Peptides against a protein of PDB entry 2N1D. Designs and how they scored, part 43

Target 1, 169 residues: chain A of PDB entry 2N1D
Amino acid sequence: EVKVKIPEELKPWLVDDWDLITRQKQLFYLPAKKNVDSILEDYANYKKSRGNTDNKEYAVNEVVAGIKEYFNVMLGTQLLYKFERPQYAEILADHPDAPMSQVYGAPHLLRLFVRIGAMLAYTPLDEKSLALLLNYLHDFLKYLAKNSATLFSASDYEVAPPEYHRKAV

## One batch from the design tools (peptide; made by RFdiffusion4, then SolubleMPNN)

Design b1_p14_3_s4 (from b1_p14_3, 4 letters changed)
Fold by OpenDDE base, seed 3:
Structure b1_p14_3_s4 (fold): chain B 169 residues (1-169), chain A 14 residues (1-14)
Amino acid sequence: as target 1 above (169 residues)
Amino acid sequence: SIIKELLQKLKELL
């Protein structure tokens, strides 16, 4: 299995995220105040500000585009806890054509990187290509860690109403 | 291009 290392600073957040949803029965406020699209855009701009070459900038853009697309496909089927399913259904009903990267935020984006490593194991990638991909993924994760104070907060969650509790555990 | 391609391949595995 290919291991995508989550920064140590973000590991506690994954636990808190799980606890907020599964144990405390809270929901991430949707649409996100800071959605995945904006996070990726900020990352790209951050990389540009670091004085990268044109080639590096191009690579960043490709990574951003790829992460966005991958997130949009994987969110509904792989990144949600059971308790979040009714909320997701409501989002789909109200906004059937909206990319989930415009609805969800940092916590769900981070969940993507927990799963991506296992998926990479099934792709026929040579060592060089895999290393390159991992480097970019890790670079992005480092960015998330750097901005974790603003991207990850329990205040972005809210207690689900009683009627919601009857829909899922 | 390669990064996007790789992530696209991941999409295909879903």
Scores: peptide ipSAE 0.053, ipTM 0.725, DockQ to the pose 0.643
Fold by OpenDDE base, seed 5:
Structure b1_p14_3_s4 (fold): chain B 169 residues (1-169), chain A 14 residues (1-14)
Amino acid sequence: as target 1 above (169 residues)
Amino acid sequence: SIIKELLQKLKELL
């Protein structure tokens, strides 16, 4: 298994996120006030403001594009708790052509990085390629940690109404 | 480009 290190300050959030959904029966408010697309855009702009070269800017754009695509593929099948399935179905019905990166936000994006390490184990990568990828992933995670106060909040969740509980199993 | 390629490979595994 490839180890993708989650910043220590974000690990407690993963537990809180799980608790809010599975035990407290809350749902993340959708569409997100700050969606994955905007988070990635802010990250890219942040990197540009740091005085990066054109080549580094290009690399950041590729990382952003890759993370976005991977999120859009993984969200519906790998990143949701069972309690969130009815909500996801409603989103698909109301916005069938919208990428999930325009609907979901930071908590679900962070869940992606919990899974990516194990998935990397199934892909043959040389040491140099793996190191490069991990460096960019960790750099992005550090950005999330730096902005965690604005990206992760329990106030973004709401208690699911009784009618929702009837749909959930 | 290499990073995007690596993430694309992960996508293909699913």
Scores: peptide ipSAE 0.044, ipTM 0.717, DockQ to the pose 0.666
Fold by OpenDDE base, seed 2:
Structure b1_p14_3_s4 (fold): chain B 169 residues (1-169), chain A 14 residues (1-14)
Amino acid sequence: as target 1 above (169 residues)
Amino acid sequence: SIIKELLQKLKELL
């Protein structure tokens, strides 16, 4: 398995996220106030503002696009806890044509990076290409850590109503 | 696998 290192600052959040959903029976408020699309756009703009070359800018855009696509593919089947499945079904019914990157936010995006390493192991990437990709992924994760105060908050979650509990169990 | 295809595409771009 290819190891994608999660910044130490964000590891506690993964635990809190899990706890909020599975133990406290809360749900992330959807649609997200700041969705995955916006987060990725902000990252890309941040990189551009730091004076990247044309080639580096192109690479950042492609990485952003790749993360977005990967998120949209993986969200429904791989990134949700069992308790979140009824909420996802409701989202699909209410927003059938919307990509999940426009609905979900930072916590679910971060969950993607817990799984991406295993998927990279199945790709025929040479060592140099893999190292480059990992550098971009780690750079993005570092960006998330830098902005964690605004991207990750327990206040973005809410206690699920009794009606939800009945359909979730 | 669609995931493999996406990652392969990324490989070609990087």
Scores: peptide ipSAE 0.030, ipTM 0.691, DockQ to the pose 0.115
Fold by OpenDDE base, seed 1:
Structure b1_p14_3_s4 (fold): chain B 169 residues (1-169), chain A 14 residues (1-14)
Amino acid sequence: as target 1 above (169 residues)
Amino acid sequence: SIIKELLQKLKELL
């Protein structure tokens, strides 16, 4: 099987994220103060500033583009808890043409990497392509872990109003 | 199906 290892520093956050939404009935503040687009842009710029060759720079750009596209397709169907569905519907109504990478932030982006390993198992990849992809995915996750103090915070969540609770039943 | 398509696209980008 294809395994995408989540850094130990980020595993507790996934539990906190789940707890905030499903048990404490809170919602991540949308639109995100720092959205997925900006996180990926910062990562790309960070990699470029590290003295990468032209070929490595090209690869980083392609990885960033791929993660963005994959996130935008997967968010609505695979990455949301049931309690978040009414919020998502409201976002679609208010921002019909906006990609979700411009609306959602780091917590939802991290959820993508929990799912991606299983999805990769359903698509045949040659060994070279798979190794390269996994290397970049793990490199990006390492970047998220390094910047976790600024990307992940319970203060980015808020208690859902009573009216929302009725919609989420 | 759409997931497989996206994964294939990602493969081609790398």
Scores: peptide ipSAE 0.036, ipTM 0.704, DockQ to the pose 0.165

Design b1_p14_4_s1 (from b1_p14_4, 5 letters changed)
Fold by OpenDDE base, seed 5:
Structure b1_p14_4_s1 (fold): chain B 169 residues (1-169), chain A 14 residues (1-14)
Amino acid sequence: as target 1 above (169 residues)
Amino acid sequence: MLEKLREIIEKILK
């Protein structure tokens, strides 16, 4: 198994996120005030501001594009708890053509990195290529950790209304 | 899904 190291600062958030949804029956407010597209854009700009060469800038852009696409593919099928399914259905009904990276935010993006390690284990990557990819992924995760105070907050969740509970059973 | 992931990885590592 390929190990994607989640920063220690973010590990407790994964537990809190799970608790808010599954135990407290809360929902992340959608559309997110800070969506995945915006987070990735900020990261790319952050990297560019640090004096990267043209080649490094290109690589960052590709990583951002890859993460975005991977998120959009995986969100609906792999990243949602059962309690979140009705909410997702409502989003699809109201905005059928909107990419989920424009709707969801940091908590769901972080969930992606919990799954990516197992998925990478099934890819035919040599050690050198895998190490390079992991370096980019870890760099992004470090960015999330650095900005965790603004990206992850329980105040972005709210208790689901009674009508929602009936749909979620 | 795995094929899509491979495509993404190949693009990143290009």
Scores: peptide ipSAE 0.052, ipTM 0.728, DockQ to the pose 0.644
Fold by OpenDDE base, seed 3:
Structure b1_p14_4_s1 (fold): chain B 169 residues (1-169), chain A 14 residues (1-14)
Amino acid sequence: as target 1 above (169 residues)
Amino acid sequence: MLEKLREIIEKILK
């Protein structure tokens, strides 16, 4: 089993995110004020500003691109709670050609990293390559943790309206 | 889905 380690700072947020949606019947504000594209761009710029000539830094753009594409592939089918599905349907109707990385934000992006490890186990990557990839992913997660105060907030959610609740539950 | 993930990984690791 390939395990992507979620920083301890972010683990409570995963619980809060789940609770807000599944128990409190709230929805994340969409489109996100800070979408996945923007988060990834900020990360890339952050890495570039560090002035590090590490070989890992040369792969930042590829990592960002990979995370973005993986998110866009996985969001609709793997990262949503049942309560969020009607909202997703509305998003698809309103933004039929927009990648979900332009619509969703940090909480859903973080959910991606809960899933990716299991899927990496089914890749033909050798041990060294897998370790390298994990290092890239962990570095990004550290960035999310460092900026968690601005990226993750319950204020980005609202109680779903009665009309939504009736069709979702 | 899995194939897409593999493609992404290959892109990252190239």
Scores: peptide ipSAE 0.056, ipTM 0.730, DockQ to the pose 0.625
Fold by OpenDDE base, seed 2:
Structure b1_p14_4_s1 (fold): chain B 169 residues (1-169), chain A 14 residues (1-14)
Amino acid sequence: as target 1 above (169 residues)
Amino acid sequence: MLEKLREIIEKILK
C-alpha cells in the first residue's frame, strides 16, 4: 500500500466528521457553501501567487484537474457513509448531470485522500513518478490544513430530520 | 474504477 500522509491538523477532523454523521446522525449541508471546485480553484490561484514557473503552474493545473475528476468518480461509491446515502440519492434526483465536485465540500474531499493511497498501490508507477505525485498530493493536503479553520466546521452539519431517519433505516 | 484512476494519474504525470 502507498501511504498518503494526512496532516496531523486534519486527522482529528476526520474523526469529528465520522462522529457527526454516524453517531450524531447529522448531515453535511448540501450544496456546500464552498464546494470542491472552489477549493481547488483557490488552491490553484494560491500556487500561482507564489511565483511558480510556467511548468509548475501547468503541473498544478493538472493536479487540480486530476483531483477533481478522481473525486467525481469516487464520491458516490467510495466516500459516503451509509447514513449519507439517502441524501446522495436526493442530490442525484435533483441534479442528475451536476458533478459532485460542485455539490460537496471539504470534508468529503478530505475523505478522498484516505482512500487514494490504497488505490495508488494498484498503479504501475515507478518510484520516481509515485514520489512526484505524492509530493503534489501532500502539497494540496498541506494547503487544506493551512485553511482548515475556514474549510472544516461542525456548523456546516445539521441534525437530519425524523423523516430522513425513516429513509435511512 | 482502476482504469479511470490510471488515466488521471497519467494526466497528472505527463
Scores: peptide ipSAE 0.054, ipTM 0.731, DockQ to the pose 0.640
Fold by OpenDDE base, seed 4:
Structure b1_p14_4_s1 (fold): chain B 169 residues (1-169), chain A 14 residues (1-14)
Amino acid sequence: as target 1 above (169 residues)
Amino acid sequence: MLEKLREIIEKILK
């Protein structure tokens, strides 16, 4: 199995995220104030500001694009807790063609990296290619950890209304 | 889904 290491600083957030949704019956406020697209854009700009060469800039852009696409593919089927399904259905009904990277934010993006390792295990990547990919993914995760104070907050969640609870039962 | 993931990875690694 391919192991994607989640930074220790972010592991407690995964627990809090789970607790907010499944135990406290809250929902992440959608559309996100800081959506996945903007997070990835900020990361790319951050990397560019660090003095990367043109080739490295291209690589970062490809990684960003890849993460975005992967997120958009995986969100609806793999990254949602049961309690979040009605919310997703509503979003999908209202915006059927909108990429979820424009709707969801950091918490759901982080969940992607919990699942990605298992998925990568089924890809026919050679050791060198896999290592390269993992390096990019870990670098991005490090960025998330560095900015965790602004990206992850319980204040981005809200108590689901009574009508929602009825739908989620 | 797996095929899509492969496409994404190939794009990143090209």
Scores: peptide ipSAE 0.059, ipTM 0.736, DockQ to the pose 0.654

Design b1_p14_4_s2 (from b1_p14_4, 4 letters changed)
Fold by OpenDDE base, seed 5:
Structure b1_p14_4_s2 (fold): chain B 169 residues (1-169), chain A 14 residues (1-14)
Amino acid sequence: as target 1 above (169 residues)
Amino acid sequence: MLEKLKEIIEKILK
């Protein structure tokens, strides 16, 4: 099994995120103050500023593009809790052509990395290729951990109104 | 090496 290691600093957030949504019946405020596109762009710029070679810069850009596309594909089908489905439907209605990477933020992006390992298991990869990909994914996760104070906050959630609860039943 | 990464990403997304 391919395992993507989540930084220890971010593991508690996954629990808090789950609790906020499923038990406290809160919703992440959308559109996100800091969306996935912006996070990925900041990461890419961060890597470029570290004196990477042209080859490394190319690799980072590909990883960023891949993560973005993977997020946009997976968000609606794999990354949402049941309670979030009505909100997602509203987003689709209000922003039918907008990529979800422009709407959602860090918490949902982090959920992607919980699922990506299983997806990689179904992809035929040689050992060297897998190691390379994992290195970049882990590097990005380390970036998220480094910036976790600004990217992950319970204040970005709000209690869903009674009207929403009726839709979620 | 970089080409392999691109190929992997493409495979994952398809």
Scores: peptide ipSAE 0.034, ipTM 0.661, DockQ to the pose 0.116
Fold by OpenDDE base, seed 2:
Structure b1_p14_4_s2 (fold): chain B 169 residues (1-169), chain A 14 residues (1-14)
Amino acid sequence: as target 1 above (169 residues)
Amino acid sequence: MLEKLKEIIEKILK
């Protein structure tokens, strides 16, 4: 498989995220106060402020667009824990045409990068192309780690109400 | 799913 390295700073968060939802029966507050679209926009602007060339700026924009699209494709089917399914169903019912990148936030975005490595293994990329892609993905993950204090917080979760438990498996 | 991923990768690497 293709190895996508999650920064050490974010690995504990993945465990906390899992624990909050699956064990503590909490839900990430939706719509996110800072959604995936906003996070990606901030990243792109951050990269622009670093004095990148036009070519590098273009590449960053493409990576951002790619991550966004990949997130929107994968969220509903691949990135949710079972306990989150009723919440997702409610989101779909209330906002059927809204991309999930406008609803969900950093924790779910980070979950994407746990899965992406395995998916990349099925793509016929040469070594150079794969290395280039991984460099961009790792750069973004580095950005998430740098801003982890503001992007990841247990305070963004809340205990699910009893009526939610009745419909959650 | 894989086809969509390939599309994204091709867009990024073009």
Scores: peptide ipSAE 0.067, ipTM 0.743, DockQ to the pose 0.646
Fold by OpenDDE base, seed 3:
Order: structure tokens, then sequence, then C-alpha cells
Structure b1_p14_4_s2 (fold): chain B 169 residues (1-169), chain A 14 residues (1-14)
């Protein structure tokens, strides 16, 4: 098992996110006011602004690109609750060529990190490489935690309309 | 999906 530790500050949000969608039958407003692309860009700029010579920061762009690509691959198949599937279908119809990193936002991005650990367990990596990757991912998660007040808000969700509720579980 | 993940990891670790 590969454990990607979610910061304690963000764990309650995962619960709130789940509750908003599955219990309260709300939907995250799409397209996101602040999409995954912008979050990753802000992170990259944040790292660069630190002026640190840490070797880890030399790979920031690659990490950002990797997270983006992984998100775009995983969103539709792995990161959505059942109630969100009709919304996703609408997004695909309205934005057929747009990467989901341009549509979805922080809550769905955070869900990615709940799944990634299990996937990494099936990827052959030596101990050093795995540790380095985990450090990259954890650093990004720390950034999300630091900015959680602006990135995660129940006000970004809205009650699904009656017609949506009738076609979704 | 796993192949894509592997590719991403390789990019990150370069």
Amino acid sequence: as target 1 above (169 residues)
Amino acid sequence: MLEKLKEIIEKILK
C-alpha cells in the first residue's frame, strides 16, 4: 500500500464535499470559478516565488503537468460520485474538446489524491523514486491546505434542479 | 490508465 497522506485540514472538506453531493443533492458549479489549471498554475508560481534552491522545486513544472494529466485521465472514470454523472455528461456535450482540468475545480482535484495512492501501488517504482514522488504530492497538498479557505467552500455548490434530481440517484 | 500514470511518474521523476 502506498499512502498519500491528506492533510488533516482537508479531511473535513472531503466529508463536506461528499455530503453536499450525495446527501444534500447539490452539484459543484461548473465550469469552476477557479479550475484545476489555475490552481496548479498558482502553485507553480508560488513555488517559484519562494526563491528556494531545493532540488524538489526544479521539478515543479513536471509535477504540475503530471497532476494535470492524471486528473484529466481520472476525473470522468474515478473521481465522480454517482449523482454527478449526469452533470459530467452535460459537460462532455457542451465542452467536448476541453480537458476537465479547465472545467472542474479544487474539490475534485482533492479527490484525485484519495485515489492516487492505490494506483501507485501498482506502478513499479523503486523506494527512492516513490519517496520522491510522494514528497512532491504532499508538498502540493500542503499548498492546498494553506489555501483551503479560498479553494474549498460550500458556496461553490448549488442545489440541483428538479429535472436533474429526477434523472440522478 | 496505469500506463498513463506510469508515463506521468516518469516525467515527474526526470
Scores: peptide ipSAE 0.066, ipTM 0.738, DockQ to the pose 0.668
Fold by OpenDDE base, seed 4:
Structure b1_p14_4_s2 (fold): chain B 169 residues (1-169), chain A 14 residues (1-14)
Amino acid sequence: as target 1 above (169 residues)
Amino acid sequence: MLEKLKEIIEKILK
């Protein structure tokens, strides 16, 4: 199994995220105040501001694009808790043509990296390629950790209304 | 899904 290391700063958040939704029956407010597209854009700009070479800048852009695409592919089928399914259905109905990276935010993006390791186990990558990919993923995760105070907050969640509970059962 | 993931990874690694 391929292990994607989640920064220690973000591990507690994964638990809190799970607890907020599964136990406290809250929902992340959508559309996100800061969506995945924005987060990735900020990351790319952050990397550019650090004086990256052209090759490194290209790589960052590809990583950003890849994460975005991967997120959009995985969100609906892999990254949602059961309680979030009605909300997702509503989003699809209201925004049928919008990529989920424009709707969801940091918590759901972080969930992607919890799942990606298992998925990579099914992808035939040589050791060097896998290591390179992991380095980029870890670099991005470190960025999320660095900005965790602004990206992850329980205040971005709200108690689901009673009528929602009926839909979620 | 796995095929799409592979394509994404290949794009990142090129």
Scores: peptide ipSAE 0.070, ipTM 0.743, DockQ to the pose 0.652

Design b1_p14_4_s3 (from b1_p14_4, 6 letters changed)
Fold by OpenDDE base, seed 5:
Structure b1_p14_4_s3 (fold): chain B 169 residues (1-169), chain A 14 residues (1-14)
Amino acid sequence: as target 1 above (169 residues)
Amino acid sequence: MLEKLKKIIDKILK
């Protein structure tokens, strides 16, 4: 099994995120105040400011692009709780041509890393390639942890209105 | 889905 280790600081957030939506019947406010595209851009800029070589910078850009694409592919099919499905449908109707990385934010991005390990287990990667990829993913997760105070907040959620509950039955 | 994921990984690892 391929294990992507999520920083301990972020694990409680996954529980809070689940609780806010499934138990408290809240929804993450969309479009996100800070969307996935912005988070990834900030990460890339952060890495550039740390004095990386040109090769390292190029690798970071590829990782960012990969995470973005993977998020856009997985969001609608794998990352949403059942209660969020009507909201997703509304987003698709209102923003049919927009990638979900421009709509959703940090909480949903973090959910990606809960699932990615299982997906990687089914990919034909040699040990060296897998280790390299995991290093990049863990580095990004560390960045999320460092910025968790601004990226993860219950104030970004709101109680779903009664009209939404009717759609979510 | 796996094919798409493989392509993403290949892009990251190039």
Scores: peptide ipSAE 0.032, ipTM 0.705, DockQ to the pose 0.647
Fold by OpenDDE base, seed 1:
Structure b1_p14_4_s3 (fold): chain B 169 residues (1-169), chain A 14 residues (1-14)
Amino acid sequence: as target 1 above (169 residues)
Amino acid sequence: MLEKLKKIIDKILK
């Protein structure tokens, strides 16, 4: 079994995120004021400023690109709660060519790492390659935890209007 | 889905 460990500081946020959407019937404000693209860019710049070698800088760029692509592939089908489906449909209608990494933000990005472990379990990787990938993923999660105060806030959610509830069958 | 993920991982591991 491949397990991606979520930092303890971020686990309560996943519960709050779930509660805001499913119980309180709120929606994350879209487009995000700080989208996934921006978060990944900040991470890459942060890593580069730490004095990494050229090879390490290249690796970070590839990790960022991979996370972005994985997010864009998985968001619509794997990362949304049922209540968020009408909102997603509206985003697709209004911005059909926009990658979701430019629309969604930190909460949905964090949800990706809850799902990735199960997917990796069925992906053929040698032990060394898997360990390397996990190290990068955990490093990024650590970055999210360090910046959690600015990335995760209940104030980024709002109560869905009555007309939205009618769409959310 | 798994094939897409594999492609992403392969890119990361280059």
Scores: peptide ipSAE 0.036, ipTM 0.716, DockQ to the pose 0.681
Fold by OpenDDE base, seed 4:
Structure b1_p14_4_s3 (fold): chain B 169 residues (1-169), chain A 14 residues (1-14)
Amino acid sequence: as target 1 above (169 residues)
Amino acid sequence: MLEKLKKIIDKILK
């Protein structure tokens, strides 16, 4: 199995995120105040501001684009807890053509990296290519960890209304 | 899904 290591400082958040949704029956406020697109853009700009070469900038842009596309593909089918399904259905109805990277935020983006390792195991990547990809993914995760105070907050969740509970059961 | 992932990886690694 391909293991994508989640930074230790983000692991408690994964637990809190799970608890907020599944136990406390809260929902992440959508659309996110800071969506996945914005987070990835900030990361790219952060990398560019650190004096990377043009070649490195191009690589970062491709990684950002890849993460975005992967998120958009995986969100609806792999990253949602059961309690979040009605919310997702509502989002699709209201914004049928909008990429989910413009709707969802950091918590759901982080969930992607919990699942990505298993998916990478099915790809016929050689050791060098896999290592390169993992380096970029881990670098991005470190960025999330550095900015965790602003990206991950329980205040971005809200108690689901009674009518939502009825459709979620 | 595997095909989509492969395309993404190929884009990143090109």
Scores: peptide ipSAE 0.033, ipTM 0.711, DockQ to the pose 0.652
Fold by OpenDDE base, seed 3:
Structure b1_p14_4_s3 (fold): chain B 169 residues (1-169), chain A 14 residues (1-14)
Amino acid sequence: as target 1 above (169 residues)
Amino acid sequence: MLEKLKKIIDKILK
């Protein structure tokens, strides 16, 4: 397997996220106040502000683009808990052409990195290329950890209404 | 490096 290390600061959030939705029957407020697109943009700008070379900047941009596209592909099929399925269906109905990176936020983005390692294991990559990609992914995760206080909050969730609970349970 | 990264990203997204 290819292990993508989740920062220790973010692991408790994954548990809280799971608990809020699966046990407390809450939903992340959609559309997200800060969506995946904006998070990735902020990261890219953050890296740029650190005085990186052009090559490093371009590499970051490619990683950002890749994460965005991968998120958009994986969200509906891999990143949702069962309780979130009706909400996702409503989003698709209301916004059929909107990429999910414009709808969902940090918690769901973080879930991607729980899955991405397994996907990389099925990709024929040489050792150097894999290490390089992992370094970029880990760098982004470190950024999420640094900004976790603003990106991850239980206040971004709300109790699902009774009618939703009846259809989702 | 950039070219390698691009190739990697393209592969994992297909």
Scores: peptide ipSAE 0.030, ipTM 0.636, DockQ to the pose 0.115

